# Peptides against a protein of PDB entry 6B4E: the designs that were tried, part 3

Target 1, 295 residues: chain A of PDB entry 6B4E
Amino acid sequence: TNFDKISKMFWHYKDKIAQIKQDIVLPIKKADVNVRNLLSRHKRKINPKFGQLTNSNQQLFKIQNELTQLINDTKGDSLAYHWILNFIAKAVVHQAETEVRVKPESALPLGKLTLYLLVQFPELQELFMARLVKKCPFVIGFTCEIDTEKGRQNMGWKRNNENKWEDNTSYDERMGGILSLFAIITRLQLPQEFITTTSHPFPIALSWHILARICNTPLNLITNTHFVILGSWWDAAAVQFLQAYGNQASKLLILIGEELTSRMAEKKYVGAARLRILLEAWQNNNMESFPEMSP

## One batch from the design tools (peptide; made by RFdiffusion4, then SolubleMPNN)

Design b1_p8_3_s2 (from b1_p8_3 with T7A L8E)
Fold by OpenDDE base, seed 2:
Structure b1_p8_3_s2 (fold): chain B 295 residues (1-295), chain A 8 residues (1-8)
Amino acid sequence: as target 1 above (295 residues)
Amino acid sequence: SLEEYLAE
């Protein structure tokens, strides 16, 4: 693992966030009133749709079509188009922080919707990844120390209006929710209409990177959060990961489930205990995945 | 070691 490369990637996306603010978010405030009105109306229509997802593919397709139409309405103005995509990127991540956090299986319909949009609108890819890395650096296997305020900020910790850091449980759960969504996206097959024409924008190999990079992270930087997000990843993608990489996947799952947890046993992390339970379930031929969606 | 096995 080349951690310098990972750091460069991390800061690339941090810079992208700043660029988005400068080139998309701020300029739209000075745009033509008709454009601003259009975006305001579209924002109001788009925002609730992510919460309208269910375990139904029929409902998913309906929402996909509605969002596609709404986004297409903005293509006449490049700035408006990029603004609405950035809004969607933020909304999807927010949904992961709230809904997926408390109901992990909701990551499946959300992930399917997101993957569709990422392929249908390629400009969404960099916007979405930048938002993911900002909120949850674990998606690219980045870890830094959290002994400083800057370190905590880099790792996605939030402060409230009173400038108090969020509690550990809240942080762990938010990271787990976001990571669940990303894990789902990496293990989903492209929609049928795109399989022959487009490559997967965030393929299963990115899950491999997450696990491998965490395994190679200096132990003094490993926290309970690392084990929490590994558990979230496991629930979301372990079955499909094994299907994709076979024996090599198995080795990596053993590394995170057995070896990494053992090396950190003295810390008695709750997340590590759960990961060991998942490992044991797998060893007993009881690895579970989220249920498939209904037609 | 984990570091030697996984060079990603």
Scores: peptide ipSAE 0.040, ipTM 0.732, DockQ to the pose 0.200
Fold by OpenDDE base, seed 1:
Structure b1_p8_3_s2 (fold): chain B 295 residues (1-295), chain A 8 residues (1-8)
Amino acid sequence: as target 1 above (295 residues)
Amino acid sequence: SLEEYLAE
């Protein structure tokens, strides 16, 4: 693992966030009033869609079509188009921070919707990844120290209006929610309409990167959060990961579940304890996946 | 060890 490369990736996306603000968000505030009104209406229509997802593929397809139409309505104006995609990127991540956080299995319909949109609208890919990395650097296996304010900020920690950091549990759960979504996306097959014509934008190999990079992370930088997000990833993608990489996947799961947890045993991390439970369940042939969606 | 199995 080349951590310099990962760091460069991290800062690339941090720069992208700044660029998005400069080139998309701020300019739209000065755009024609009709454009702003259009986007406001679209925003109001789009935002509820993510919460309307259920375990139904029928409902998913309905929402996909509705969002597709709404996004296509903006293509006549490049700035408006990019603005709405950026909004969607933010909304999806927000949904992961809130709904997926409390109901991890909701990552499946959300991930399917997101993957569809990422393929249907390729410009969403960079916008989405930038937002993911900003909010949850774990998605690219980036880790830095959190003993400084800047370090915590880089790792996606939030502070309230009183400049107080969020509690550890809140941070862990948010990171878990976001990582669950990303994990789901990496292990999903492309929709049938794209599978023969398009490459997967965020393939299962990115899950491999997450696990491997965390395993190679200096132990002094490993926190409870790392184990929490690994557990979230496990629930979301371990079954499909094993299907994809076979014996090599098994080795990596053992590394995170057994070796990494053992090395950090002195810390008594709750997340590590859960990951050990997941490992043991797997060893007893009780590995579970999220239920498949209904028709 | 971890290092022996990690290809990334």
Scores: peptide ipSAE 0.036, ipTM 0.732, DockQ to the pose 0.229
Fold by OpenDDE base, seed 3:
Structure b1_p8_3_s2 (fold): chain B 295 residues (1-295), chain A 8 residues (1-8)
Amino acid sequence: as target 1 above (295 residues)
Amino acid sequence: SLEEYLAE
């Protein structure tokens, strides 16, 4: 693992966020009133859609079609198009921070929707990845110290209106929610209409990167959050990961579940304890996956 | 070590 390259990738996306603000968000505020009104209306229509997802594929397809139409309505104006995609990227991540956080299995329909949109609208890919990395650097296996203000900010910690850091539980759960979504995306197959014409934009190999990079992270930088997000990843993708990589996947799961937890045992992290439970369940032939969606 | 094992 080359952490210099990972760091460069991290800062690339941080710069992308700044670029998005400068080139997309701010210019729209000065755009023609008709364009602003159009986007405002579309935003109001789009935003509720993510919360309308259920365990139903029928409902998923309905929402996919509705969003596709709404996004296509903006293609006549490149700036408007990119603005709406950036909004969607933010909304999806926000949904992961809120809903997936408390109901991890909701990552499946959200992930399916997101993957569809990423393929249908390729320009969403960089916007979405930038937002993911900003909010949850764990998605690319980036870790830095959190004993400084800047370090905490880089790792996605939030401050409230009183400039107080969020509590550890809130941070852990948010990171877990976002990581669950990303994990789901990496392990999903492309929709049938795209499978022969398009490559997967965020394939299962990216899950491998997450796990491997965390395992190679200096132990002094490993926190409870790392174990929490590994547990979230496990619930979301472990079964499919094993299917994809077989024995090599097994070795890596043992590495995070046994070796990494053992090395950090002195810390008595609650996230590590949960990951250990997941490992033991697997060893007892009781590995579970999220239930498949209904028709 | 974990670092030696993983060549990613």
Scores: peptide ipSAE 0.036, ipTM 0.723, DockQ to the pose 0.214
Fold by OpenDDE base, seed 4:
Structure b1_p8_3_s2 (fold): chain B 295 residues (1-295), chain A 8 residues (1-8)
Amino acid sequence: as target 1 above (295 residues)
Amino acid sequence: SLEEYLAE
């Protein structure tokens, strides 16, 4: 694992966030009133869609179509188009921080929707990835120290209005929610309409990167959060990961479930304990996956 | 090491 490369990638996306603000968000505020009104209306229509997802594929397809139409309405204006996509990127990640956080299985419909949009609108990919990395650097296997304010900020920690850091549980759950979404995306097959013409924008190999990079992370930087997000990933993607890589996947699952947890045993991390339980369940041929969505 | 194991 080349950690310098990962760091460069991390800061690339941090810079991308700044660029998005400068080149997309701020310019729209000065755009024609008609454009601003259009985007305001679309924002209001788009925002609730993510919360309207259920375990129903029928509902998913409905939402996909509605969002596709709304996004297409903006294509005549490049700035408006990118603004809407950036809004969607933010909204999807926010949904992961809120709904997926408390109901991990909701990552499946959200992930399916997101993957569809990522393929249908390729310009969303960089916007979405930038937002993911900003909010949850674990998605690219980036880790830094959190002993400083800047370090915590880089790792996605939030402060409240009283300038107090969020509690560990809140942070862990948010990271888990975001990682669950990303994990789901990586293990989903492309929609049928795209499978023969388009490559997967965030393929299962990115899950491999997450696991491998965390395994190679200096132990002094490993926290409970690492194990929490690994557990979230496990629930979201372990079955499909094994299907994809077979014996090599098995080795890596053992590495995170057994070796990494053992290396950190003295810390008695709750997340690590859960991960070991997941490992044991797998060893007993009881690995679970999210249920498939209904028609 | 974990890294060595991953290289296998």
Scores: peptide ipSAE 0.029, ipTM 0.708, DockQ to the pose 0.366

Design b1_p8_3_s3 (from b1_p8_3 with T7S L8E)
Fold by OpenDDE base, seed 4:
Structure b1_p8_3_s3 (fold): chain B 295 residues (1-295), chain A 8 residues (1-8)
Amino acid sequence: as target 1 above (295 residues)
Amino acid sequence: SLEEYLSE
C-alpha cells in the first residue's frame, strides 16, 4: 500500500469539493432566474425520492425513472446539469448518514438507485466520490490522526453550533452508514441494460482496497471507527466479496477479523468485538447478507 | 500472493 498515493487521492477529492463550490454551486447563484427556478423546483422534487425507497424493486424502478426524467430536464444547460448531479451526490450521502446509519439494510435500495444513476449519468461519478471522500475518507482507505482539529475535520468529524465535536458513537454510526452504502455499490451488479456496454464505475476491487489499506494502516492510527466501518462493510458485502475473490477474499477477511482485531485487543474496541463475532459466525457457516429486495 | 495484493 502506497499511503502517499492515497493521501494525494484524498486531497485531490478535497480540492474537487472546493472546485465544485467554485465552478458549480456559486455560479448557479448568479445564473438566470429561470434556471434557478428550474433547479429549485427540481431540488424539491428530487430530495424526497431517496427517502421513498423501500425494499421493493418496483418502487426502486419508479424512482429511477422519475429521477432520470428530472435530471434529463437539466441537460440543456451544462451548469444546471452538473448542479443537479452535485445535489444528488450530496443527497445520497446525506441519506446514508441519516437512514442507513440506523437501518443498514436500507443501503441496498439506495445503492441500487445510486449505481443506476452513476452509470446513467457518468458525470455524477466524480461528484459522488468527492462527496464520499469528504464525508468518509475510509471509502478510499485514508486515515490520519484525529488529535488535532484539522485531523478530525479531515476524517469527517462534525461540530455542532456550540463548536463541540460530535460524540464517538454518532461519528461511528455516520461513517458506518456511508461505508455501508459504498460497500453495497461495489458489490452490486450493473443493471441489465448496462452490463454489456459499460464497466462498473466502482467495482468490488474498491472493497478490496478498503480492507487492504486498513490492514496496512499504522496501528497507532487504528481506532474503534475502523472496526465499526469494517463491520458495516462485512454486513454489506462480505458474502459477495467471497464470491468474487474466493480464497483470496477469505485470507483478507481473516486478516481483518482475526489478525487486526487481535493486534488491537488491548484497546478493547467495541467495534472490534463485533467484528470478531462476525468472523466467528462465518467460521460457523453462518455468514449473513442483506435480504434481496422484493419485486 | 496475498502480500502482493496488499501492496497496492
Scores: peptide ipSAE 0.035, ipTM 0.694, DockQ to the pose 0.172
Fold by OpenDDE base, seed 5:
Structure b1_p8_3_s3 (fold): chain B 295 residues (1-295), chain A 8 residues (1-8)
Amino acid sequence: as target 1 above (295 residues)
Amino acid sequence: SLEEYLSE
């Protein structure tokens, strides 16, 4: 693991966020009133769609089609198009922070929708990844110290209106929610209509990177959150990960479930305890995955 | 070692 490379990637996306603000978000405020009105209407129509997802594929396809139409309506104006995609990127991540955190299995329909959109609208990929890294740098295996304000900010910690940091539980849950979504995306197959013409934008190899990079992270930087997000990843993708990489996957799962937890045993992290339980369940041939969606 | 099983 080259941590310098990871750091460069992290800051690349941080810079991308700033660039998005300057080149997309701010300019649209000065755009033609008709464009602004269009985007306002579309925003209102798009936003509730994510909450309308269920465990139904039929519902998913309906929403996919509706969103596709709404996004296509903006393609005549490049700035408007990028603005709406950026909005979607933010909305998806927000949904992960709020809904997935409390109902992890909801990551599956959300992930399917997101993957579809990422392939259908390739320009969404960089916008989405930038937002993910900003909110949850664990998605690329980035970790820094959180003993400083800047460190906490870099790791996605939020402050309230009183400039007080969010509580640990809130942070852990948000990170878990976002990571669950990303994990799901990495383990999903492309929709049938794209599988022969398009490469997966965020393939299962990225899950490998997450696990490996965390395992190689200096132990003094490992926190409870790391174990929480590993547990979230496990629920979301472990079964498919094993299917993809076989024995090599098994070795890595043992490393995170047994070796990493053992090395950090003195900390008595709750997240680590849960991960040990997941490992034991697997050892007893009881590894579970999210239920498949209904037709 | 742990590193032996890991790759970037």
Scores: peptide ipSAE 0.037, ipTM 0.718, DockQ to the pose 0.217
Fold by OpenDDE base, seed 1:
Formats: sequence, C-alpha cells, structure tokens
Structure b1_p8_3_s3 (fold): chain B 295 residues (1-295), chain A 8 residues (1-8)
Amino acid sequence: as target 1 above (295 residues)
Amino acid sequence: SLEEYLSE
C-alpha cells in the first residue's frame, strides 16, 4: 500500500469537489431563468425516487427508466446535464447517510440503481466518487488523524450550527451507510444490457483495496469507525467477495476479522466486537448476505 | 501476520 498515492487520490477528489462548485453549481445560479426552472422541476421529480425504491426489481426498472428520461431531458445543455448529475450524486450519498444507515439492506436496490446510472451516464462517475470520498474517505482506504479540526473535516465529520462535532455514533453510522452502498456497487454485476459493452466502473477490486489499505493503516490511526465500516462492508459484500477471490479473499477476511481486531483489542471498540461476531458466524458456516430482490 | 498476506 502506497499511502502517498492514496493521499494524492484523496486530495484529487477534494479538488474535484471545489471544481464542481466553481464550474457547475455556482454558474447555474447565473444561468437563464428557464434553465433554472427546468432544473428545479427536475430536482423535485428526481429526489423522491430514491426513497421509492423497494425490494422489487420491477420497481427498480421503473425508476431507472424515469430517471433516465429526466436526465436525458437535460442533455441539450451541458451545464444543466452536469448539474443534474451532480445533484443525483449528492442525493444518492444522502440516501446512504439516512436510509441505508438505518436499514442496511436498502443499499442493494439503491446500489443497483446507482450502478445503472453510473454506466448509463459515465459523467456521473467522477461526480459520484468525488462526493463519496469527501463524505466517506474510507471508500478509497484513506485515513488521517482526527485529533485536529482539519483532520476531522477531512474524514467527513460534521459540525452543527453551534460548531459542535457530531457524536461518534452518528458519525460511525453515517460512514457505515455510505460504505455499505459503495460495497454493494463493487460487488454487483453490470445490468444485462451493459455486460458485453462496458466494463464495471467500480469493480470488486475496489473492495479489495478498501480492506487491504485499512489493514496497512498505522494502528494509531485506527478507530472504532474503521471496524464499523468493515462490518458494514462485510454485511454488504463478504459473500460475493469470497466468490470473486476465493482463498485470497478468505485470507483477507481473516486479517480484518481476526488479526486487526486482535491488534486493537486494548481499545475495546464496539465495532471490533461486532466484526469478531461476523467472523465467528462465517467460521460456523453462517455467513449471511442481503436478501435478493424480488421480480 | 498482516505483512505476510497483505497485498493490494
């Protein structure tokens, strides 16, 4: 693991966020009133759709088609197109922070929808990844100290209006929700219509990177959050990860579940305890995955 | 150990 490379990647996406604000978000505020009105209407139509997802593939396909149409309506104006994609990127991550946080299995339909959109609209990929990295650097295995304000900010901690940091539980759960979504995306197969024409934009190898990079992270930087998101990842993708990499996957799961938790035992992290439970369940041939969606 | 099996 080259942490300098990871750091550069992290800051690349931080810069991308700034660029998005400068080149997409701010300019649209000065755009023609008709364009702004169009985007406002589209925003209102798009935003509820992520919450309308269920465990039904039929419902998923319906929403996919509706979103596709709404996004295509903006392609005549490049700025509008990028603005709506950026909005979608933000909305998806927000859904992960809220709904997936409280109902992890909801990551599956959300992930399927997101993967479809990422392939259908390639320009969404950089926008989405930038938003993910900003809000949950764990998606690329980035970690820094959180003993400083800047460190906490870099790791996605929020402050309220009173400039008080969010509580640890809230942060952990938000990170878990976002990571669950990303994990799902990495382990999903491309939709049938894209399998032969497009490569997976965020393949299962990115899950490998997350786990490996966390394992190589200096122990003094490892927090309860790391174990929480590993647990979230486990629920979301461990089964498919094992299917993809076989024995090599098992070694890595043992490293995070046994070795990493053991090294951090002194801290008595609740997240680590849960990860140990997941490891033990796997050892007893009781590894669970999210239920498959209905037709 | 972690170092023995860890690869990216």
Scores: peptide ipSAE 0.034, ipTM 0.728, DockQ to the pose 0.244
Fold by OpenDDE base, seed 3:
Structure b1_p8_3_s3 (fold): chain B 295 residues (1-295), chain A 8 residues (1-8)
Amino acid sequence: as target 1 above (295 residues)
Amino acid sequence: SLEEYLSE
């Protein structure tokens, strides 16, 4: 693992966020009133769609079509189009922070919707990845110290209006929610209509990167959050990961579930305890995945 | 060990 490369990638996306603000978000505030009104209306229509997802594929397809139409309505104006996509990227991540956080299985319909949009609108890919890395650097296996203000900010910690840091539980749960979504995306197959024409934008190999990079992270930087997000990943993608990489996947799961948890045993991390439970369930041939969606 | 085994 080349951590210098990972750091460069992290800062690349941080720069991308700054660029998005400068080149997309701020310019729209100065755009024609008609454009601003259009985007305001579209935003109001788009935002509730993510909360309307259920375990139904039929409902998913309905929402996909509705969003596709709304996004296509903006293609006549490049700035408006990119603004809408950036809004969607932010909204999807927000949904992961709120809904997936409390109901991890909701990552499946959200992930399917997101993957569809990523393929249908390729310009969404960089916008979405930048937002993911900003909010949850774990998606690329980036870790830094959190004993400084800047370190916490880099790792996605939030402060409230009173400038107080969020509590550890809140942070852990948010990171878990976001990572669950990303994990789901990496293990989903492309929709049938895209399989022959498009490569997967965020393939299962990215899950491999996450696990490997965390395993190689200096132990002094490993926190409870690392184990929480690994557990979230496990619930979301472990079954499919094993299917994809076979024995090599098995070795890596043992490394995170047994070796990494053992090395950090003195810390008595709650997240680590949960991960060990997941490992034991697997060893007892009881590895579970999220239920498939209904027609 | 983790360091000895893992590669991306």
Scores: peptide ipSAE 0.037, ipTM 0.731, DockQ to the pose 0.230

Design b1_p8_4_s1 (from b1_p8_4, 4 letters changed)
Fold by OpenDDE base, seed 1:
Structure b1_p8_4_s1 (fold): chain B 295 residues (1-295), chain A 8 residues (1-8)
Amino acid sequence: as target 1 above (295 residues)
Amino acid sequence: MRFIPAPD
């Protein structure tokens, strides 16, 4: 693992966030009033859609079509189009931070919707990835020290209005929610209409990267959060990961579940204990996946 | 094995 390369990737997306603010968000504030009104209306229509997802594919397809129409309405204005996509990127990640956090299986419909949108609107890909990396650097296997304010900020820690850091549990759960969504996206097949014409924008190989990079991370940088997000990933994608890579996947699951947890045993991380439970369940032929969605 | 070489 080349951590310099990963760092460069991390900062690339941090720069992208700054660029998005400069080139998309701020300019819209000065745009024509009609454009701003249009976007305001669309924002209000789009935002609830993510919460309207259920375990129903029929409902998913309905929402896909509705969002597609709403996004297409903005294509006549490039700035408006990119603004809506950026809004969607933010909304999806926010949904992961809130709903997926408390109901991990909700990552499946959300991931299906997101993957559809990523393929249907390719410009969403960079916007979404930038938001993911900013909020949860674990999605690219980036880790830095959190002993400094800058380090915590880089790793996606939030402060309240009193400049107090969020508690560890809140951070862990948010990271788990976001990572669950990303993991789901990586293990999903493309929608039927795209399989033959488009490559997967965030394929299962990115899950491999996450696991491998965490395994190669210096132990002094490994925290409870790493194990929490690995557990979240496991619930979301381990079954499909094994299907994709077979014995090589198995080796990597053992590496995170047994070797990494053992190396960090002195820390007594709750997340590590959970991951060991998942490993043991797998060893007992009891690996579970999220339930499939209904028609 | 602590470190894995590839893929990254």
Scores: peptide ipSAE 0.070, ipTM 0.738, DockQ to the pose 0.077; fails the geometry check
Fold by OpenDDE base, seed 5:
Structure b1_p8_4_s1 (fold): chain B 295 residues (1-295), chain A 8 residues (1-8)
Amino acid sequence: as target 1 above (295 residues)
Amino acid sequence: MRFIPAPD
């Protein structure tokens, strides 16, 4: 693992966020009133869609079609198109922070929807990844110290109006929610209509990166959050990960579940304890995955 | 801990 390259990737996406603000978000405020009105209407229609997801594939397909139409309506104006995609990127991540954190299995329909949109609208990919990395650097295996204000900011910690950092539980849950979504995306197959025409934008190899990079992270930088997000990843993708990589996957799961937890045992991290339980369940042939969606 | 290389 080359952590210098990972850091460069991290800062690339941080810069991308700034660029998005300058080139997309701010300019639209000066756009024609008709364009602004269109985007306002579309924003209002798009926002509720993510909350309308259920465990039904039928409902998913309905929402996919509705969003596709709404996004296509903006293609006549490049700036408007990019603005709406950026809005969607933000909305998806926000949904992970709020809904997935409390109901992890909701990551599955959200992930399916997101993957569809990422393939249908390729320009969404960089916008989405930038937002993910900003909010949850764990998605690319980036870790830095959090004993400084800048370090905490880089790792996605939020401050309230009183400049007080969010509590550890809130941070852990948000990170877990976002990571769950990303993990799901990496382990999903492309929709049938795309499988022969395009490659997966965020393939299962990215899950490998997450696990490997965390295993190679200096131990002094490992926190409870690392174990929390590993547990979230496990619930979301471990079964499919094993299917994809076989024995090599097993080795990596043992590394995170046994070796990493053992090395950090003195810290008594609650996230580590949960991960150990997941490992033991697997060893007892009781590994579980999220239920498949209904037709 | 075993070192696991990851593509960059």
Scores: peptide ipSAE 0.065, ipTM 0.746, DockQ to the pose 0.063
Fold by OpenDDE base, seed 4:
Structure b1_p8_4_s1 (fold): chain B 295 residues (1-295), chain A 8 residues (1-8)
Amino acid sequence: as target 1 above (295 residues)
Amino acid sequence: MRFIPAPD
């Protein structure tokens, strides 16, 4: 693992966030009133759709089609198009922070929708990744110290109106929700209409990177959150990960489930305890996965 | 068919 490269990637996406603000968000405020009105209407129509997802593929396809039409309505204006995609990127991540956080299995329909949009609208990919890394740098295996305010900020910690940091549980759950979504995306197959024409934008290899990079992270930087997000990843993608990489996947699952948890045993992290339970369940041929969606 | 593992 090249941590310098990962750090550079992290800061690249931080720069992208700043660039998005300067080149997309702020300029649209000065755009023609008709464009602003269009985007406001579209925003209002798009925003609730992510919460309308269910375990139904029929509902998923309906929402996919509706969003596709709404996004296509903006393609005649490049700035408007990028603005709406950036809005979608933010909305998807927000949904992960809220709904997926409390109901991890909801990552499946959200991930399917997101993957469809990422392929249908390739310009969404960098916007989405930038937002993911900003909110949850674990998605690229980035970790820094959180002993400073800047360090906490870099790792996605939030402050309330009283300038108080969020509690550990809230942070852990948010990170878990976001990571669950990303994990699901990495293990999903491309929609049938894209399989022969497009490569997967965030393939299962990115799950490999997450696990490997966390395993190679200096132990003094490993926190309960690392184990929480590994557990979230496990629920979301472990079965498919094993299917993809076989014995090599098994080795990596053992590394995170047994070796990493053992090395950190003195900390008595709750997340680590859960991860060990997941490992043991797997060893007993009882690995669980999210149920498939209904028609 | 199994995928070849990616580098870390």
Scores: peptide ipSAE 0.074, ipTM 0.748, DockQ to the pose 0.060
Fold by OpenDDE base, seed 3:
Structure b1_p8_4_s1 (fold): chain B 295 residues (1-295), chain A 8 residues (1-8)
Amino acid sequence: as target 1 above (295 residues)
Amino acid sequence: MRFIPAPD
């Protein structure tokens, strides 16, 4: 693992966020009132769609079509189009921070929707990754120290209105929610209509990167959060990961579930304990995945 | 701990 390259990638996306603000968000605020009104209306229509997802494929397809139409309505204006996509990127990540956090299995319909949109609207890919990396650097296996304010900020920690850091549980759960979504995306197959024409934008190899990079992370930087997000990843993608990489996947699962947890046993991390339980369940042939969606 | 050089 080349951590210099990972850091470069991290800062690339941090710069992308700044660029998005400069080139997309701020210009729209100064745009014609009619354009701003149009986008406001579209935003109000788009935002609730993510919360309307269920475990139904029928409902998913309905929402996909509705969002596709709403996004296509903006294609005549490049700035408006990119603004809507950036809004969607933010909304999807927000949904992961809130809904997926408390109901991990909801990552499946959200992930399917997101993957569809990423393929249907390729310009969403960089916007989405930038938002993901900003909110949850774990998606690219980035870790830095959190004993400084800047370090915490870089790792996606939030402060409340009183400038107080969020509690550890809140942070862990948010990171888990976001990581669950990303994990799901990496292990999903492309929709049937795209399989022959498009490559997967965020393939299962990115899950490999997450696990490998965490395993190669200096132990002094490993926290409870790392184990929490590994557990979230496990629930979301472990079965499919094993299917994709076979014995090599098994080695990596053992590495995170047994070796990494053992190395950090002195810390008595709650997340590590959960990951050990997941490992043991797998060893007892009780590995589970999220239920498939209904028609 | 095992170092995983690739894939990264």
Scores: peptide ipSAE 0.063, ipTM 0.745, DockQ to the pose 0.070

